Peptides against a protein of PDB entry 3MAZ. Designs and how they scored, part 39

Target 1, 99 residues: chain A of PDB entry 3MAZ
Amino acid sequence: VLNPMPACFYTVSRKEATEMLQKNPSLGNMILRPGSDSRNYSITIRQEIDIPRIKHYKVMSVGQNYTIELEKPVTLPNLFSVIDYFVKETRGNLRPFIC
Target 2, 99 residues: chain A of PDB entry 3MAZ as posed
Amino acid sequence: VLNPMPACFYTVSRKEATEMLQKNPSLGNMILRPGSDSRNYSITIRQEIDIPRIKHYKVMSVGQNYTIELEKPVTLPNLFSVIDYFVKETRGNLRPFIA

## One batch from the design tools (peptide; aimed at target 1 K55 E69)

Design b2_p30_6_s1 (made by RFdiffusion4, then SolubleMPNN; from b2_p30_6, 8 letters changed)
Fold by OpenDDE base, seed 5:
Order: sequence, then C-alpha cells, then structure tokens
Structure b2_p30_6_s1 (fold): chain B 99 residues (1-99), chain A 30 residues (1-30)
Amino acid sequence: as target 1 above (99 residues)
Amino acid sequence: SNEDLELKEPSKEELEKRLKERKELEELLE
C-alpha cells in the first residue's frame, strides 16, 4: 500500500507534465511525477523569473529518505518535505499544481 | 537534470495575495 502522496503528484510522463503546466499556469507551476521505470521521482517546473522556463529535477529514493539532485544535494524524510523545500527555497515562486 | 533553483523575492502584492488566501482558508475551516 502506497502512503499518501502530495497533492501535486500525478502519474504522468515528462511530456504530459510540461503540457499541463503550460496549459494552466494559474493552477500552479510544479508537478511531482514518477521516475522512469524506477522507485524514484521527478519534479517538473515552469518557473517565470524573466521568461517561462521548463526544468526537471531528479528526486532519488535513498533508504527511507529522498535526495533532490541539485548541485548541492538535499536529503529530506518524505515527499511532502521535498515539495515544501521547492516552495520555501524559491520564496514562494514555485507552487504545487492543483487541479 | 541536476540544475539549481532560481531565487525570486516575492512582491508586496504577491505577499498580500498569499495572506488574503490564507485568511480565507482559515475562515472557511472554522
């Protein structure tokens, strides 16, 4: 049985996630999705600072924790904390996509 | 990808919007 997932989690591909974010930017700009053929996950964002930019991040499952693959990796206890990190680190610029 | 996150300071308007939404949610849950 899978534990509860963050509200912005969707079982979609990289392409589908990109389309979702582009079609309805008012609903949020961050999606959590399954990794390719693995227990890992990916974060797709559509961040607007100067112009809209689509970026993808790897979220690796390591033991009981999750590591966000950044230049300086960040390890967190659960996926809810992962989403929270993206929101806080960008000072609210990133918001979970809710539809 | 292994890109870093971009930082963006929220505008005064954005902060006020977030505060309003939070208050509305709190009132709804009361």
Scores: peptide ipSAE 0.046, ipTM 0.511, DockQ to the pose 0.053
OpenDDE base, seeds 1, 2, 3, 4: peptide ipSAE 0.038, 0.037, 0.040, 0.039; ipTM 0.527, 0.526, 0.517, 0.489

Design b2_p30_6_s2 (made by RFdiffusion4, then SolubleMPNN; from b2_p30_6, 8 letters changed)
Fold by OpenDDE base, seed 5:
Structure b2_p30_6_s2 (fold): chain B 99 residues (1-99), chain A 30 residues (1-30)
Amino acid sequence: as target 1 above (99 residues)
Amino acid sequence: SNEDLELKEPSKEELEKREKERKELEELLK
């Protein structure tokens, strides 16, 4: 079965995503969610480096690709690659939230 | 708010590797 969206994608708000990550940190610490009234997306993370911190990243749809809004923007071919980038870049510190 | 990605104890070598891979990917997508 082909999954059109990453497993950590949920149609939730920023607030709801934050609550999900806080309630069940053992299930992962990264959620992909829809952007506000747009075709774009957002990544919400609960990263534990020193203390738990909630951060949000904008993922912009650019043509058929996606660009993560960073100081140095990163463009990737699909949302699965976006998730993989976050996992790889943090060397596994970020893991997709699966419930 | 929009944030920048925070890395945990990344080495210079690892950062250079990641940047190279990212750049190569970006070039392929342009």
Scores: peptide ipSAE 0.062, ipTM 0.615, DockQ to the pose 0.083
OpenDDE base, seeds 1, 2, 3, 4: peptide ipSAE 0.030, 0.034, 0.035, 0.052; ipTM 0.559, 0.596, 0.537, 0.573

Design b2_p30_6_s3 (made by RFdiffusion4, then SolubleMPNN; from b2_p30_6, 11 letters changed)
Fold by OpenDDE base, seed 5:
Order: C-alpha cells, then sequence, then structure tokens
Structure b2_p30_6_s3 (fold): chain B 99 residues (1-99), chain A 30 residues (1-30)
C-alpha cells in the first residue's frame, strides 16, 4: 500500500511548476514534484520577500528516508517532513501550493 | 551557481525552543 503524498505534490515538470506558482501566488508558493523517471523529487518555490524569486531544490530518496540536497544536507523520514522543514525554516513564508 | 533560500531569522527565544539549527537552503542546479 502506497503512503499518501503531501497536498502540494503535483505530477508536473519544473517549467510547469514555475508557471503554476507565478499564475496563482495566492494559492501558495511551494510545490513538490517528481524527478525524471526516478524515486527522487524536487521542490519548486516562489518567494517574494523583496522581489519574486523562483528556486528549485533536489529531494533525494535515500533508503526509506529523503535528503534535501543543500550545502549541509538534511535527511528526513518522509515527504511530509520535507514540506514541514521548508515551512518551518522560513517561519511560514513558504506555504504548500493548494490548487 | 547555487542560490540560497531566503530564510527568516528567528528571535533568540525562538532559537532556544528549536530542536534543529536553521541552515541556509541551496538551489538545485542539476
Amino acid sequence: as target 1 above (99 residues)
Amino acid sequence: SNSDLLLKEPSEEELKKREEERAKLEEELA
């Protein structure tokens, strides 16, 4: 049985995710998307603290956990925790995109 | 080049309550 996916997960490309966030910023500014033909994922965000900025982050599947590819990698037990990490680290500035 | 995520810095009180130290997020290149 497959575990549920976070609400901000969408089967979209990097380009499509960017367009979604740009067109509807009121719905959120963070999307989780699948990696190409892999067990990995990516996070696309659109922050506008000073100016609009689109950025992407790799989320690599490692065993039964997930590692956010950062200068100092962060490993978490599931994708929900990954989303939570981005929300907490930005004190709520990043919010899951809910279509 | 990688670009850091813009993070909101916590107050001293918030830092004390946190279990994890905040780190700068780095953008995926490839």
Scores: peptide ipSAE 0.047, ipTM 0.625, DockQ to the pose 0.090
OpenDDE base, seeds 1, 2, 3, 4: peptide ipSAE 0.034, 0.031, 0.031, 0.030; ipTM 0.555, 0.610, 0.569, 0.610; seed 1 fails the geometry check

Design b2_p30_6_s4 (made by RFdiffusion4, then SolubleMPNN; from b2_p30_6, 13 letters changed)
Fold by OpenDDE base, seed 1:
Structure b2_p30_6_s4 (fold): chain B 99 residues (1-99), chain A 30 residues (1-30)
Amino acid sequence: as target 1 above (99 residues)
Amino acid sequence: SNSDLELKEPSKEELEKRLKEEEELRKLLE
């Protein structure tokens, strides 16, 4: 069965996402979660470059696409592509959290 | 509390891809 959502999507709050990533860093460091707005989402990451840092990104629904709120916004056709973008652009540093 | 993504240096191909996407978006907004 094909799921409409990426495997790293969880119906969790910002706080819960942070806790998940902190408790089990070996399972991944990126979570997709519901945003405050109905059709919007957020990405929470725990990236370890120098020290562990938690960051959050807005993923806004724009028509049939999704826009990652960055300094230079990136628009992608679906949430799977959003996850792929984070993975590829960090050359694998970010990995979807798979529980 | 949004953060900007610290990305690796983009390849030439990636830069061209982004430019293309930006152009397509511009067309949609026209």
Scores: peptide ipSAE 0.033, ipTM 0.498, DockQ to the pose 0.075
OpenDDE base, seeds 2, 3, 4, 5: peptide ipSAE 0.031, 0.029, 0.029, 0.027; ipTM 0.505, 0.466, 0.495, 0.480

Design b2_p30_7_s1 (made by RFdiffusion4, then SolubleMPNN; its pose is not in this set)
Fold by OpenDDE base, seed 1:
Structure b2_p30_7_s1 (fold): chain B 99 residues (1-99), chain A 30 residues (1-30)
Amino acid sequence: as target 1 above (99 residues)
Amino acid sequence: SSSALKKKLEEEQKELQADLQAARDAAESL
């Protein structure tokens, strides 16, 4: 079965995503969620290095691509690539939340 | 050791975390 969205995509709010990650950290630490009433998305992470830290990032739909809004923006061809980017750049510290 | 690995990870991700931290301010609130 070909999924149209990454496995860590959930139709949840910022608050709900935070609660999900805090409740079950063993299931992963990264959630993709819809942007507020738009075609855009957001990433919520709970990265644990010294202590758990919650952070959020905006993923903007630009044409057929997606741009992660960073100081140095990164544009990727699809949402799967966006998730892969977060995983790769953190050398696996970030993992998609699967429940 | 766990401590050594933790310290290494923190240093390796310093540059990335700085960029990602800047992005946090732009994230939608809802």
Scores: peptide ipSAE 0.115, ipTM 0.647, DockQ to the pose 0.049
OpenDDE base, seeds 2, 3, 4, 5: peptide ipSAE 0.097, 0.100, 0.099, 0.102; ipTM 0.623, 0.632, 0.631, 0.637

Design b2_p30_7_s3 (made by RFdiffusion4, then SolubleMPNN; its pose is not in this set)
Fold by OpenDDE base, seed 2:
Formats: structure tokens, sequence, C-alpha cells
Structure b2_p30_7_s3 (fold): chain B 99 residues (1-99), chain A 30 residues (1-30)
């Protein structure tokens, strides 16, 4: 089966994504959503290590790749890799929200 | 030993969380 977008991608706003993560923490804590402009995207997370913290990250489409707007930018080949990056780098603390 | 490993893992995750906390929080246009 061809999946053009990661399973945690939802056509929701920043506010809606936040509400989704807060209402159903057991389903995951990371959502990929459309950015405010053009072909870009945003990642919304609800990381819970000590206390729940909502954060948003910009994912910019650059050529055939994607760059996560962090203090030290990270460039990856596709959106699946972007999701994988957040999962792996946090040792599984972040998991895609699947409803 | 397992508890020590989990504690170390927790510490590492806290450090990563701090790094992400310091990273730029994307401000979207409303």
Amino acid sequence: as target 1 above (99 residues)
Amino acid sequence: EEEEEEEEKKKEQKELQAALQEARDYAESL
C-alpha cells in the first residue's frame, strides 16, 4: 500500500492538534500538520518527561528534502524520515499520534 | 542494574527535552 503521508499527518490547525494530543495522550504525542504557508509543515508534540509540554516545530520544504527548524537545523529526505528522527532521537519518548 | 539503566535513560531524555525546550518554538501566523 502506498502511503504518501505519514500516519500521524492530519489536516488540522495548531489549536486542534494541541487539543487532540491533550485529549488522548495514549494514542501518541506527535502530530504532523499543514504549515501556515505553502508546501511547508509543522510538528506539534506533547512531550511528557517531568510535566506535559506542548511545542511546535517548523518543517520547511527545501528542494527535494525537508528541514526541521531547530537551533541547529536538521535536513532529511522525506516526511517519514522527519517523523523517524523525532522518534529515534527521543528514544521512543515521542510517538506518532494514531487515532 | 535495570533500574540504573532506566534512570540513566530518563536523565538523557531530560537533557534532550531541555535542548528541545531551548530550540526555537515555531510561531505560526494566525
Scores: peptide ipSAE 0.117, ipTM 0.629, DockQ to the pose 0.045
OpenDDE base, seeds 1, 3, 4, 5: peptide ipSAE 0.107, 0.047, 0.099, 0.063; ipTM 0.629, 0.516, 0.658, 0.576

Design b2_p30_7_s4 (made by RFdiffusion4, then SolubleMPNN; its pose is not in this set)
Fold by OpenDDE base, seed 4:
Order: C-alpha cells, then sequence, then structure tokens
Structure b2_p30_7_s4 (fold): chain B 99 residues (1-99), chain A 30 residues (1-30)
C-alpha cells in the first residue's frame, strides 16, 4: 500500500519541475519528485534571495528513513519530515509548491 | 565527461546546508 505523499510531490521530471517553479513562483518554490527507477527522490528548489537559482538535491531511501544528500547528510523518518526540514531550516524561505 | 558532470552536481547538492543558512539569514532580515 502506497503511503500518503507530501502535497508538493509531483510525478515530473527535473525539467518539468524547473518549469513549474519558474512559471508560478507565487505557488511555492520547492517540489519533490521521483528519482530514476528507484525508491529514491529528488528535491528541486527555486531559491530567490539575490537572484533566482534552481537547485536539485537527492533524497535517498535508507532503510525505513530518508537521507538528504548533503556534505553533512541529514536523515529523517519520512518524506513529510524531509519537506519540513527544508521549510524550517529556511524559516519559510522555501515553501512547498502547491497548485 | 558525464562522470565529471555528475560529480559537479553532487558537489552542488552538498552545498544545501550553506544555501539553507543563507536563506535563513535572509528570512531573519525580513
Amino acid sequence: as target 1 above (99 residues)
Amino acid sequence: SEEEKLKKELEEQKKLQEDLKKAREYAESL
């Protein structure tokens, strides 16, 4: 049984995610998408601090948890926590894309 | 090469923590 997914999860490609974020920045700036033929995922963000910047991050399934691929990896219990991490760490600068 | 491109992408991904710090700092200044 497939568990619930975060609202910002979309079955889109890297390119499509980028376009979504660029077209409607007011709807949010973070998308969760499927990885390539795996149980892994990717996060695409469009950060707009100085200038718009598109970046992608890997979210690897590790056991029952998920690890965000960072210099100092962060492991969380579920995808909702992953999204929450991005939001909280930026104090809301990053917001899930909701359309 | 493709390998080099992937390596660079990984390095960019590893910078999230720095990005998050900058984003947080920006948010705190609002």
Scores: peptide ipSAE 0.100, ipTM 0.604, DockQ to the pose 0.534
OpenDDE base, seeds 1, 2, 3, 5: peptide ipSAE 0.085, 0.094, 0.101, 0.087; ipTM 0.574, 0.581, 0.593, 0.574; seed 3 fails the geometry check

Design b2_p30_8 (made by RFdiffusion4)
Pose (drawn by RFdiffusion4):
Structure b2_p30_8 (pose): chain A 99 residues (1-99), chain P 30 residues (1-30)
Amino acid sequence: as target 2 above (99 residues)
Amino acid sequence: DEEIENALKRRPLDELPESEREEEPDIDLP
């Protein structure tokens, strides 16, 4: 079976992820990346609801699950589920960045 | 639109493990 990283996962820095989203909005507005200084992950998004805004979110590895660090944290079993949550919670506003 | 804008609010940094308390502020763009 294939169990790769999500399609919007790139081994890029916070800066590189920000630049990728600005340069190619047509390709999506969400990137999953390695978490700086941890074995965790970060999600960088560019939303244009009111004005363009770059936001970063922490996704922590906890046991065999991942916890999205929100006001009310959400725990899911894998990274595909985390991407699904971001899409669902934003009602489809967030789309994975497919380079 | 207001609900979508606020759908992903962050957890306060002081509630995170110390190693994960690095600030990452929002960036508004022109």

Design b2_p30_8_s1 (made by RFdiffusion4, then SolubleMPNN; from b2_p30_8 with D1N E5R R10P R11K D14E E24H D28L)
Fold by OpenDDE base, seed 3:
Structure b2_p30_8_s1 (fold): chain B 99 residues (1-99), chain A 30 residues (1-30)
Amino acid sequence: as target 1 above (99 residues)
Amino acid sequence: NEEIRNALKPKPLEELPESEREEHPDILLP
């Protein structure tokens, strides 16, 4: 039995996630999607600070936690916390894509 | 902006094995 997933989780590819964010930026700019390994995930974001920029971050399942692959890795207890990290650290610039 | 940028700074591309660079956040797929 799987635990509930964040609302911005979609079973889409890197390309599809990029297209979703580009087509409907008003719905949010962050998507959580499955990685190559069923236990790992990726975060696709589209920030419009100076110009639109698409970036993809790896979220690795480590034991019972998740680690965001950054210069200084961040380990969190669940995927909801992962989404919260992206929202909080960007002071609301990143918002989960909801459709 | 500095704090925000640092919070989401990915691992340096140059420090990753060449075989893994394609998965770096700053690498775009063709």
Scores: peptide ipSAE 0.372, ipTM 0.790, DockQ to the pose 0.384
OpenDDE base, seeds 1, 2, 4, 5: peptide ipSAE 0.285, 0.361, 0.369, 0.360; ipTM 0.713, 0.772, 0.779, 0.785

Design b2_p30_8_s2 (made by RFdiffusion4, then SolubleMPNN; from b2_p30_8, 8 letters changed)
Fold by OpenDDE base, seed 3:
Structure b2_p30_8_s2 (fold): chain B 99 residues (1-99), chain A 30 residues (1-30)
Amino acid sequence: as target 1 above (99 residues)
Amino acid sequence: KEEIRNALKRMPLSKLPEELREEEPDILLP
């Protein structure tokens, strides 16, 4: 039995995720996608502070948790918490991409 | 508004190591 995935999860490449966010910014600016390894993921964002910037973050499966690869790594219990962290930390600036 | 913009620049999300971002490979989709 598999747990449900966040609504902003798409089986797309880095390039495809970038194009999705650029073409339809009104639908959101954050995508969760598969990583290079089986149980790992990546977050792609398009954030407009001064100018639009695309960034990619590694989300590594560690035991039963997930670690966001930052200068100071953040470990969370599930992928929903990962999405929540990005939304909360940016005070709502980041929103999940809902196609 | 300006305070929020400045806060975003100082958040942990802006401090991802450059090496990790550059070395993330493209995935092979089924």
Scores: peptide ipSAE 0.038, ipTM 0.635, DockQ to the pose 0.130
OpenDDE base, seeds 1, 2, 4, 5: peptide ipSAE 0.034, 0.036, 0.036, 0.039; ipTM 0.621, 0.645, 0.645, 0.661; seed 5 fails the geometry check

Design b2_p30_8_s3 (made by RFdiffusion4, then SolubleMPNN; from b2_p30_8 with D1N E5R R11K D14S S19E E20L D28L)
Fold by OpenDDE base, seed 3:
Structure b2_p30_8_s3 (fold): chain B 99 residues (1-99), chain A 30 residues (1-30)
Amino acid sequence: as target 1 above (99 residues)
Amino acid sequence: NEEIRNALKRKPLSELPEELREEEPDILLP
């Protein structure tokens, strides 16, 4: 039995994710996408300050949890928690891209 | 309140914890 995926998950490449965020910024600025294998993922974000800036983060499957690869790694129980973490840490600045 | 919430949403990532400013290395899709 497979668990549901976050609404901002899309089976797209890094390049495609960037284009999606650039073309429709009103729909959100954060995408979850496949990583190096079937159990790993990446987060792509687009924030407009003075100029638009794109960044990517690795989300690695570790046992039954997921670890966001940061200077100080953060381990969470599921992908919904990963999305929530990015929203919470940015105090709502990041919002999941809903196409 | 709503004003405080909106102000927080306007903060750039550069003002957030340093841990969230690192970018992943290039990886290949399966």
Scores: peptide ipSAE 0.049, ipTM 0.488, DockQ to the pose 0.079
OpenDDE base, seeds 1, 2, 4, 5: peptide ipSAE 0.037, 0.045, 0.090, 0.091; ipTM 0.497, 0.483, 0.704, 0.696; seeds 2, 4, 5 fail the geometry check

Design b2_p30_8_s4 (made by RFdiffusion4, then SolubleMPNN; from b2_p30_8, 8 letters changed)
Fold by OpenDDE base, seed 2:
Structure b2_p30_8_s4 (fold): chain B 99 residues (1-99), chain A 30 residues (1-30)
Amino acid sequence: as target 1 above (99 residues)
Amino acid sequence: KEEIRNALRRMPLEKLPEEEREEEPDILLP
């Protein structure tokens, strides 16, 4: 049993997350979902800077923290902080998908 | 709506196939 999860967490596949974001863009453009490996997660986003673009990021559980797999990895204490990072880094462009 | 409802009723996903591994982009656009 997991502790409370971010509101944008859904037990969906990569494909399902993509479809959710495309069908209801007004609800947000960022989803947290189970990763390809146990205990890890993935972030799926749909940014519309120029045209709609779907991207997927790995969020790896490392010890008591989580690391976003980027060229320059970012380590954070919990999944709420991970969501916050994506929001702040994009200056609010990314918003959690809330159904 | 129905798709989301169904997804929420499912248990956590099993390990995804390699073809569905993340792209692991290096940048986030502001």
Scores: peptide ipSAE 0.044, ipTM 0.552, DockQ to the pose 0.077
OpenDDE base, seeds 1, 3, 4, 5: peptide ipSAE 0.032, 0.035, 0.029, 0.028; ipTM 0.587, 0.521, 0.615, 0.586; seed 3 fails the geometry check

